# Designs tried in a protein design run: peptides against a protein of PDB entry 3PUK. Part 79

Target 1, 227 residues: chain A of PDB entry 3PUK
Amino acid sequence: ERGLKSVVWRKIKTAVFDDCRKEGEWKIMLLDEFTTKLLSSCCKMTDLLEEGITVIENIYKNREPVRQMKALYFISPTPKSVDCFLRDFGSKSEKKYKAAYIYFTDFCPDSLFNKIKASCSKSIRRCKEINISFIPQESQVYTLDVPDAFYYCYSPDPSNASRKEVVMEAMAEQIVTVCATLDENPGVRYKSKPLDNASKLAQLVEKKLEDYYKIDEKGLIKGKTQS

## One batch from the design tools (peptide; made by RFdiffusion4, then SolubleMPNN)

Design b2_p9_5_s3 (from b2_p9_5, 5 letters changed)
Fold by OpenDDE base, seed 5:
Structure b2_p9_5_s3 (fold): chain B 227 residues (1-227), chain A 9 residues (1-9)
Amino acid sequence: as target 1 above (227 residues)
Amino acid sequence: MKLHNLDYE
């Protein structure tokens, strides 16, 4: 299958599993709410086993220490997920795992990153951002994980305008990660009727795409691609 | 946005 799910899985495999792979080594993988959904959408447990993951744990739950094993944290860059990580390694005498590999699904704010560095740097082997913040549904379909998006986007109440803007920004950011995953800078097309939500979202996406592709990883300008 | 990277291996 060459659909979006396979593309997402391939990116995760390359950016995460290949990056931290060691021969003969098994890891415990810690997931949060988003990454649980993400992995469930694009892989099976057998796939994870092949990548050296022996156990999957929920980062939000209390877990018993497994001090002889390294942990792979595949998590969103949120205060909640970061705090859970910090609790795992905040005390030298009480660290839950041997070491940590951290892969964030999106850009981590400097404040959170610095907090990690200040508290747990000696326990970290890797900390990277991989830029996957969407859920693939099928070959050409994905789902955005934005709470209450439907409610705010379609709310007739003007008091919700500020929240609607936040939702739109979050949606646009996630769409850009789809484009990045597919290595595309598409022209944005939309149906605006009967509401202007699609138009506003399209504008945000275009702006963010422009910003993203101003300078790529190699410092080059990437032109628009056909999609 | 600035990418963060820690690599201690």
Scores: peptide ipSAE 0.240, ipTM 0.845, DockQ to the pose 0.686
Fold by OpenDDE base, seed 3:
Structure b2_p9_5_s3 (fold): chain B 227 residues (1-227), chain A 9 residues (1-9)
Amino acid sequence: as target 1 above (227 residues)
Amino acid sequence: MKLHNLDYE
C-alpha cells in the first residue's frame, strides 16, 4: 500500500518499534484512545507481533502487573494518559512492569514531562515525541482528533471565541504533524466562505509549519513543496 | 516548541 497509511506505519515502525527493539525481547504495548485508532488505521495485529509486541493493553483500564516484562507506552501527551502511566510506575512497590518506553504522539507539555521525570524517571528507559497526531483515512486524506472541534468552530456564541481559538490551534498542530510525517511544507488552499474559519486555520498552519521547520531536529529550513 | 528526549539505556 502506497498511501498515507503506509507512510504512517513506516514512521511508527522506525520511530517507535525499531527505537526500542531488543533481540528476543517481547513487550507489552499500552495504547490510549487515539493511538488505538491510529494503529488500527495503519496496521494489523500480525504487524505488531512482528515488532515484538506480545499483547496490547488499554492504558485507561485496570491491568494486572507483568513485572518481568517491559512496557511500551504509545500514547498521547494528555493528562489522562500520563496519569495512567504514573499509576503504573508511581509506586516503587507496585510497579506494573519492569520498565517503560514512552513514545508520545505529539509535543508533550513541559508540565507533564517534568511530572513524569519527577515521579518515574528510574523506571523509564526511553521517552520520545514522534509527532503523529492524525488518523490516516486515504492516500491523501486524514482526520483530526480534536474534541469538540465542530461545536466550537461553528458555534454562533461569542462566548466560545477563546475556546474556538484553542481548538483551531490544536487542529493546526495536528495538520503540521501530517506535513512533518510526509516531510512536506505545502502551500495551503482553503475555502473562505461562508465562515472565515478555514482562512484562520490556514494561517495557523502556515505559521506552525514555519516554526517547525526552523527548529526541527535537523535544523533545516525547508522550502515550500507543491503538495 | 521544545522537543523532549530521555534515554536512560
Scores: peptide ipSAE 0.241, ipTM 0.848, DockQ to the pose 0.778
Fold by OpenDDE base, seed 2:
Structure b2_p9_5_s3 (fold): chain B 227 residues (1-227), chain A 9 residues (1-9)
Amino acid sequence: as target 1 above (227 residues)
Amino acid sequence: MKLHNLDYE
């Protein structure tokens, strides 16, 4: 199956499930808003069961402790998701789970990573970043999870300029994760008229691609590919 | 970007 959904699932399977697989072990999986959408787009509950996931829980909700089971956190590297994780393991006497595997969908800021390490290192079995920050659609189509992206990109209000930049950066980052997932370093193509938003976004993507492939997961530098 | 990997098993 050559669809983007299949590619994403294979990436998750290899980077997350295979990475923390232990024979005979079941895990509780914790998801946030983004990863819920992500998994819903590319797999079924049956698939997750096959990967040793017994229950899926929302990280933002109150949950009953299951202290005998390990937890698989598949979450975005955001303060909100990280804070929820920290609450689960912050108290030694009230740990919700036996241990944690953490897989971030994108690069975790050093500040957040250090906070996790300082507070919960003894509870963590694995922590990795897997670079999937998009939702696959049909064929080679995907959607970005950037709130209010269209509003700020097309706002004529100068007061929104700073927010526009933030949105552009977020979009560029997510596009790069698509490229990383597909193992591609594409040439960026766009139409610049009537607004220069596409040009700016393209520049950001190109820059971020360059940065990514300087130190990718395998330490390899790839040339530009066709996309 | 800097990758963070922790393995404690």
Scores: peptide ipSAE 0.247, ipTM 0.852, DockQ to the pose 0.812
Fold by OpenDDE base, seed 1:
Structure b2_p9_5_s3 (fold): chain B 227 residues (1-227), chain A 9 residues (1-9)
Amino acid sequence: as target 1 above (227 residues)
Amino acid sequence: MKLHNLDYE
């Protein structure tokens, strides 16, 4: 069995680097907070160099223009990251890079996608969504990127109930991305005590898995795999 | 589930 880190790296290599590869061409790669953690968990700088990345920049920071080079944006589909991208290409006279390749780590909302298309379409060579919204820790262990998940899930304050549901949905979505990456449709096991949080999360995961495989990227329906 | 794609190469 291959470790989760290697599987994630292989997925990124295939979905991102191979997709935009040009012989002899170097790119600048732009990362946000999540993708910085993601790549740090599954590769080294030397690996990125082999894939044609010369330097890595933080999308949130002010950066000097490198107008002769194309940029590879590997970012989350959030308003914050998208706004930073738009600042790089929003002005025709002040483009920071020659062109952009954009790869989102999750499904991009239509509103954000349309905003990008309307504002910067002439600067974009590629824009795709790759479904990787988790951080591999060990061979069979991963973590999720859901801010304040612990607080809302275990808060005794009833006023946080609505936020708890939102957090659980986000967690379930990210778990499904793990399954998709591993090409698995596992049975879900959980411990329900002391709170019903685990049961609720499990139900959400099962539902989302079913939906995903009914209309997956390849149009395939997969049965349950070994847990 | 919805997928977006822009390809101008």
Scores: peptide ipSAE 0.247, ipTM 0.850, DockQ to the pose 0.710

Design b2_p9_5_s4 (from b2_p9_5, 6 letters changed)
Fold by OpenDDE base, seed 1:
Structure b2_p9_5_s4 (fold): chain B 227 residues (1-227), chain A 9 residues (1-9)
Amino acid sequence: as target 1 above (227 residues)
Amino acid sequence: MKLYNLDYE
């Protein structure tokens, strides 16, 4: 059985690098906070060089223009990351790069997508969602990137109930991307005591899995995988 | 999955 890290890398290679590969062409890759962690968990710099990446830059930092090179944006679909991208291409006279390939780690809201299209569509060669919103830690272990998840899930303060629900939804969405990456539709197991958090999360995951495979890219319904 | 494609240069 192949480790989760290798599976994640293969998916990124196929969905991102193979998708925009041109023979003899080098690209600059732009990463945000999450994708920096993601790539660090499943590949080395030498791997990225083999895929035609010459330089990695942080999208949040001020960067010098390299107008003769195309840029590969591997970023989260957040207002912060999108705003940084828009600053790179918002002005026709001051584009930082020759063109852009954009790959989002998760579902990009229509509002953000439309904002991109309205401002710099002519600079974009490709925009794609690849649905990897987790960090592989071990062969069969992963972590989720949900800020303050522990605080809101275990806070005794009733005023945090609405925020807890948002956090639970985010975690469920990320877990579904793990299943999608592994091409699995597993049964969900949980420990219900002492709190009902695990039960609630399990129900959310099950519902989202059903939705995902009901309307997957191939239009096929995948049966349950043995857990 | 959402796709947006333009012609490559």
Scores: peptide ipSAE 0.022, ipTM 0.625, DockQ to the pose 0.367
Fold by OpenDDE base, seed 5:
Structure b2_p9_5_s4 (fold): chain B 227 residues (1-227), chain A 9 residues (1-9)
Amino acid sequence: as target 1 above (227 residues)
Amino acid sequence: MKLYNLDYE
């Protein structure tokens, strides 16, 4: 049984680095908050160098142009990250890099995707979704990157109910990416006491798994796997 | 999976 970190790295290598690799070409890689944590959890800088990455930059920071090099954006499909990308390649400003490869860690809403196409399609060589929205910790342990999840899930304040729902949706989406990464469609088990949080989350995960595996990458329905 | 490819070079 291979460790989760290794599985995640292999998936990133295949889905991202192998996908945009060109012989003799070095790229600058742009990361956001989540993908910085993700890569830090499953690889070393030496690994990235071997994949043709010469420099890693934070997408949120104001960066100097390197117009002779192509950029690999490995980012979350959020308005914040997308806006930063658009500033780099927007039609109203000089582009910071020669061209862009974009890899989203999860489903990119059509609104964001269309915004990108409308603004800087000529600069984009590749735009792809990869379903990795979790942080591997150990061989069989992962964490979710959902801000204030603990607070909202366990808050006794009824005014937080709507935010709690948003948090649980985000958590469920990330858990589905774990299953996708492991190529599993598990039966979800949970402890129902003392709160109903686990039950609610389990239901969300199961629903999203059904949606995800209704048609897999090969156009087939994937049955339930061992949990 | 959403895919968008462009090649102008």
Scores: peptide ipSAE 0.022, ipTM 0.626, DockQ to the pose 0.342
Fold by OpenDDE base, seed 3:
Structure b2_p9_5_s4 (fold): chain B 227 residues (1-227), chain A 9 residues (1-9)
Amino acid sequence: as target 1 above (227 residues)
Amino acid sequence: MKLYNLDYE
């Protein structure tokens, strides 16, 4: 019943909380819209307390400084979330927190990464990508959080073609993180009618899976699995 | 997909 949720939680625990854990230290955790949904789907507040999180804050909201505490940012690599982080540490005279640990849910574009490095590098203790960009619903079901996906995928307006491609790419990337989380390289099944959206998405997923496993953390090439 | 891991400690 909770198979996928448990796997996701274990990965977050290992990749995020164990990575920045310090005995006796409490942190403030900053979440965005996606990671709020993600954590809500796979853990409870009591679980986070056990991992050394004292308070959860919304990164989009105005927050009071807590300069004596370190902050754990678990956020998506979006301009909106990154900009909020930069506001917390961009001012040399008025940093909101003592230091920052940043964990991105997916690939962070070079433009955003460079922007962070240029402005806040001295305040950052960790900056990592953990590649979990999906919401587990049940043991074998997940959802994607891609804004306006339905609109652009099914828009009859030809002017939306470029936006549709961007959405398809984002969806494919999130699907790959599911496979990575499960340590699988599956064949992709889809229904071709009435539109070719599923076929296009399948091709993107297959390509991205190949790329991911060719250059994964272990430098291994993983063959196709029977998922 | 590239993974970025920065350690400043």
Scores: peptide ipSAE 0.020, ipTM 0.628, DockQ to the pose 0.752
Fold by OpenDDE base, seed 2:
Structure b2_p9_5_s4 (fold): chain B 227 residues (1-227), chain A 9 residues (1-9)
Amino acid sequence: as target 1 above (227 residues)
Amino acid sequence: MKLYNLDYE
């Protein structure tokens, strides 16, 4: 099966589970709201068990310490998720887990990364960014997780202009992660309507794709691929 | 693009 769900799962398996795999070791996996949806869309609990995950926990909830086990944090690079992580490891005497592997679903801002490094770097065994910020729905269909995107994009209120720009940026970033996941640098097509939202979004996506593929993960320049 | 792919082990 070469559907988008399977591609996403394979990427997660390679980028996350294979990356931190240790023979005979079980981990607790911490998820946030987005990654819960993401994994639910492309795998089953049995799949996670096969990858050495014994328990899945919600990062936002209060959890009992399991100090003998390492934790795999698969989370979004948001202040909320990062703060929850920091609460788990911020105090040396009250660490929730033995150590942490952190995998961010997208680019982690320097401010957040520095905050992590300053407080609990010794507890972290791995910190990696993986570019998956979308939810696969069908073989060639995905959804974005941008709160209130529809409202701001189509709001006639000029006071929402700034927020509209923010959500468009977020959508563009997530679309780029789809392309990255598929290892494609496509041309962007859109349908023009009375509203220029599609055109603006397309321009943002194209710009971000250009930035992303200046140098790929292997240090190579990736040319345009067919959409 | 992965800016912070660090391994502390």
Scores: peptide ipSAE 0.021, ipTM 0.643, DockQ to the pose 0.644; fails the geometry check

Design b2_p9_6_s1 (from b2_p9_6, 5 letters changed)
Fold by OpenDDE base, seed 3:
Structure b2_p9_6_s1 (fold): chain B 227 residues (1-227), chain A 9 residues (1-9)
Amino acid sequence: as target 1 above (227 residues)
Amino acid sequence: MIKLHNFDA
């Protein structure tokens, strides 16, 4: 059994592929660096073909227009990925595909969302946040893929303090997506020594879990689960 | 928490 990988794949299948599926319709799928790693960790190309994906393209690369086909964007809510999407649909002359379905791996900031809405709304059929911002490695192991996380967390340079906070926030958000994927609201345990990094991260995770589970999908409060 | 936005008229 694939453990965490199978859970992640099932969630992606339900939240992304089933959501935009049309009988007999093939789509082009656009991935960024993170979602390429994510899908590579939990599925095969044959699985994607079964879900109606004909080809996979890297969103960062220059691509030839396929104006008769709809595009499925499964991307991170980053300025880089959003800017690449905007280049595909932001101009009538540069429109590469017939229409877009956008699935973000996490919460899309209002600034990015508004930028998309203002420039490309007519081309978008669906925009959805999936909340999967981690890479499953084993049945009980995942990675966060946060650039320079180790450096900023353990840098002795005080000038990195602001960047350390940003990195810790990002890691906390990703950990919450793991919990959400597992449908769990756990208690957080950490090692407090020698640095307070683990304590700070734990507090951020707990706060974000509280915010995330304040109201569930049915409008109910979800309590803490047993760890 | 899933956020959905439909833009198709």
Scores: peptide ipSAE 0.022, ipTM 0.608, DockQ to the pose 0.294
Fold by OpenDDE base, seed 2:
Structure b2_p9_6_s1 (fold): chain B 227 residues (1-227), chain A 9 residues (1-9)
Amino acid sequence: as target 1 above (227 residues)
Amino acid sequence: MIKLHNFDA
């Protein structure tokens, strides 16, 4: 299948599963709310089994220790998910798993990264960002899954202005991850009326795309793709 | 600027 779902799955397979693969080794995979939706959208349980995942657990739930097994954390770089991870590995005596591989869906803030490093660096085998912060729905359709985005973008209440900006930033970041996943640097088209929300979002996306490709790990400045 | 913080242990 040539759709967005297959592209996302291939990226996850390469960036996550192939990166931590060890022959004959099974892992427990820990997911949060977003990554649960993400994987559910682009793979089946059988696919995960083929990648050496024996059990999938919700990171937010209480879980029994499996100290002989390594854990694969595929999570969003949020305080909530990080705090749950830290509870699993924060105490030497209470480690739930043998070791951890951490894959963040997006940029992990330095504050969170430093918190992890300070608490449980010895338990971590890998920590990477894979830049997939969207849910593929169809071949050309995705969802951002930004809470309350509709409310803040369209609220007439001036008190929501700051929150609207935060939401727009988050949406722009997620859109950039779509572009990155597709390996494209598109021109952004929008409808400017009746509200300027689309133009603001477009500007944010363009700026973030520029920033993304300036720092591209490959050192290649990708020009604008034809839209 | 999406800084890829890869820390390989």
Scores: peptide ipSAE 0.022, ipTM 0.621, DockQ to the pose 0.737; fails the geometry check
Fold by OpenDDE base, seed 5:
Structure b2_p9_6_s1 (fold): chain B 227 residues (1-227), chain A 9 residues (1-9)
Amino acid sequence: as target 1 above (227 residues)
Amino acid sequence: MIKLHNFDA
């Protein structure tokens, strides 16, 4: 039971399931595209059953209401996922579930957070960010689910420069969540040639790591770990 | 900068 998958599962168990657990209570869990991939990579359905999840539903699909049950939303902080959540609770008369626990995989922008608060705050029992925005593949291997990352990073078209920057920022943020999950503040190593992509990404990661550990829950700057 | 916030009801 060693490796990145087990560490990720343990973090999810602690940050999500233990946080909202009530004795004898079953929940419906709502997933988006990313969290479906994430959970599929690090747990089995039997594990989720043990955590009090009776049914898993896709947040993007039309679903029948189960008004007597509470819902656990484990979702990415995207407009699409948030809008789907808001449709479930936006009307007082047409709530799909009894109440909601929301766990975001990453930082939720203030605009989205405020939109949730303004619409359905009374239905929310918990709203938390857990900072897991990567997919573990092997004991020491992970992937970043960034659409078209390869295309934008290596596109020779200058018109893609702005999109490349956005993609690089997203990847850097996801890498920081890996480091946070492992409780590490590594020195970043990269190969400079033939392109500067690796250097740019490394600089973004280093900067974001510094920012992360300056504002962590402990308010402590963690020293560099061996990498 | 990575920002964290939580809301409890």
Scores: peptide ipSAE 0.021, ipTM 0.588, DockQ to the pose 0.747
Fold by OpenDDE base, seed 4:
Structure b2_p9_6_s1 (fold): chain B 227 residues (1-227), chain A 9 residues (1-9)
Amino acid sequence: as target 1 above (227 residues)
Amino acid sequence: MIKLHNFDA
């Protein structure tokens, strides 16, 4: 079935599992809250076993060292997830795993990347951004799983205006990852009433799509697709 | 754009 879930799984398989695959090697996979939901939405445990994952662990939990195994971190580029990673590899004497492969769901800020590079570069075999920052729910439905997004977007409190902008920017970025996952450059349609939230979000998405595909112009400029 | 950073040990 050509549903969004299958497209997402195929992208993860190609961008993550195929990228770090070594014949006969098993890995421990570390997930955060978002990537746990993401994988749960598009694959089964049996699928992960087939990709060479023996154990899945939550990055936020205390874990026993398995020093003979390499770890695959599939995580969001957040300070919280990065700090948990750094705790696993930051101490030379207390490395939890043999080495790390890191795959971020979205753009990793330079500040976080530099922090990783400075502390544990020797333990990292790969670091990659895969641009999947949404949860596929159905064949044509996804969620962004942005905490408090609903509250900030619809809060009548003017003190939340700045937070609303930040949330809308984040949502727009996530929507662009949907388009990128589908390999589409759509026209954005929205309902204009009763609030201007949809219009604002649409404008942000359009701008970010333009930026995304302009940067990719070193590759094939993709024209507008029907979506 | 997908950014790939290789850390060769």
Scores: peptide ipSAE 0.028, ipTM 0.644, DockQ to the pose 0.324

Design b2_p9_6_s2 (from b2_p9_6, 6 letters changed)
Fold by OpenDDE base, seed 2:
Structure b2_p9_6_s2 (fold): chain B 227 residues (1-227), chain A 9 residues (1-9)
Amino acid sequence: as target 1 above (227 residues)
Amino acid sequence: MIKLNNFDL
């Protein structure tokens, strides 16, 4: 199938499943709310079974220990997700799983990474960022799954100004992951009136795209994709 | 500078 869903699935296969693949080894996969929606949008349970996943569990729910199995955490880099991970590996006696593979959907802040490193580094086999912080809905349609975005972007209340900026920054980061997933560096076009929201978001996206492609591991400056 | 922190542990 040609479309955003297939591209996302292929990226997840390569970045996550191929990276932690071991012949004959089954894993438990831990998801958050976002990654649950993400995987549900681009794959089936049968696909996950083929990738060596036997059980899928929500990271925020109480779970029984399976100490003989390794766990694959595919989660958002949030304090809540990290704290749940740390609880699974916090003590030697209370480890829920044999070891962990961690894949973050986006950039993991140094504070969270350092917290992980300090607490349970010996239990971790891999930790990576895969840069997929959007949900493909159709072949050319995605959502950012930011429920409050509409409210903060269009609230007339000046007290929401700071939150509006935070939301716009987050949305811009997520949009960059779409571009990164498609391997595209587009020019951003927007309608400037009646509100400046689109202009502000466009500027944030452009800036973050520049930052992303300046640092790309291959040192290849990707020029703007001609539309 | 989005350092993709690939941590090979």
Scores: peptide ipSAE 0.030, ipTM 0.609, DockQ to the pose 0.687; fails the geometry check
Fold by OpenDDE base, seed 1:
Structure b2_p9_6_s2 (fold): chain B 227 residues (1-227), chain A 9 residues (1-9)
Amino acid sequence: as target 1 above (227 residues)
Amino acid sequence: MIKLNNFDL
């Protein structure tokens, strides 16, 4: 299948599973709400079994220790997810798992990353960002899964202006992860009327795309994809 | 519908 789901799955397979693969080693996978939706959209349990995942657990739920197994955390870089991870490795006596592989769906803020480093660096085998902050729904359809985005974007209440900006920034970052997943640097078109929401979002996306492709690890500025 | 290569927002 050549659709967005297959592209996302292939990226996850390469960036996560192949990166932490060890022959004959089974892992427990820890997911948050977003990554649960993400994986459910692009793979089956059988696919995860083939990648060496024996058990999937929700990071926010109470879980029994399995100290002989390593854990693969595929999670959003949120304080909540990070705090749950840290609790799994908080003390030597309370360690739930043998070691951790951590894969973040997006950019992990330095504050959270430093918190992880300070608390449990010795337990971590990998920590990477994979830049997939959207859910593929169909071959050419995705969702951003941003709660209340519609409310803040279209609220007539001026008190929501700051929240609107935060939501627009978050959506723009997520859209960039779509482009990055597709390996595309598109031009952005928008309808300027009746509201400026589309223009603001477009400008944010364009700016973040420029920033993303300027910093690309290959040192090559990717030009605009021809339409 | 975000067309690949042209994002219509």
Scores: peptide ipSAE 0.007, ipTM 0.396, DockQ to the pose 0.027
Fold by OpenDDE base, seed 3:
Structure b2_p9_6_s2 (fold): chain B 227 residues (1-227), chain A 9 residues (1-9)
Amino acid sequence: as target 1 above (227 residues)
Amino acid sequence: MIKLNNFDL
């Protein structure tokens, strides 16, 4: 398969599976709702088996302990997902797995990271952010999976103004992960009328792209991609 | 700041 799905799968393979690979070792994979949709969009169960995943479990559901196996958490950096992870390692009696590899779809806030570090650092073998917070739908189509985005962006109610800003910030961050996945630093085009929503979102994306590529692992500033 | 925090703990 060619296009965005293949690029996303290749990135996940390299950033997650190759990073935690051990010869002859099987792992249990823990997913949230977002990462379930993400993987379902870009790979098959057979592909995951080839990467050493024997079982896939939902992190929010009750699960039986498998204390002899390591767990791979591929999850969104949300309080809900982190709290479920912490419950899996919170006590010696409640420990569900041998050890954990954690891969976040996006930037993990310091508050959540510090909570993990304080509670179960000894059980963690790897913690990494991979910057894939979108779902590839087609070769050139993606979704952000933000259900309330339309409501908050277009609500005429002034009480939603603060929620609108939060949603736009989140969407801008997710769009940057698309660009990062494609290794692109594009110019952003938008329609300025009738509402300023597109302009605001574009400005947020441009700012976050600038910040992202200034901090690139090699200290190199990536110039704008010529379209 | 998207810090790719690779933490080996």
Scores: peptide ipSAE 0.024, ipTM 0.577, DockQ to the pose 0.647
Fold by OpenDDE base, seed 4:
Structure b2_p9_6_s2 (fold): chain B 227 residues (1-227), chain A 9 residues (1-9)
Amino acid sequence: as target 1 above (227 residues)
Amino acid sequence: MIKLNNFDL
């Protein structure tokens, strides 16, 4: 199937599972709420078993130590997820797993990265950002899974103006990960009326796309996709 | 600048 779900699954397979694959080695996979939805949208439990995952656990729940197994963390780069990871490796006595592979769905802020590096570097085998911060719903439909986005974008309360900007920036970053996943540099079209929300979001997306592909310009400037 | 920090530890 040539749908968005299959593209996302293939990207996860290559960027996460192939990257940490060891022949004959099973891993425990730790997910947050977002990555649980993401994987559930694009793969089955049988697919994860084929990739060497024996157990899937929620990172936010209390879990029993399995000290002989390595853990694969596929998580959002949030303080909450990072703090839960750090608790699994923070003390020698409380170490839950043998070692960690960490894959972030998006850019990990330097503050969080430095916190990880300072605390648990010896237990980490890989730390990588994979740039998939959306959920494929259908072959051509995705969601950003930002519950408050609708409220802040359309709130008539002026006190929400700063929160609206933050949410729009975050959504624009997530949309760039869609384009990056598709390997596309599109032109952005929007409806200008009745509200300027679509225009603002489009401008943010275009700017972030330019920034994203300018960084990749150590190699090939990807021109605008003809679509 | 989205620095993909790939750290092989």
Scores: peptide ipSAE 0.029, ipTM 0.585, DockQ to the pose 0.625

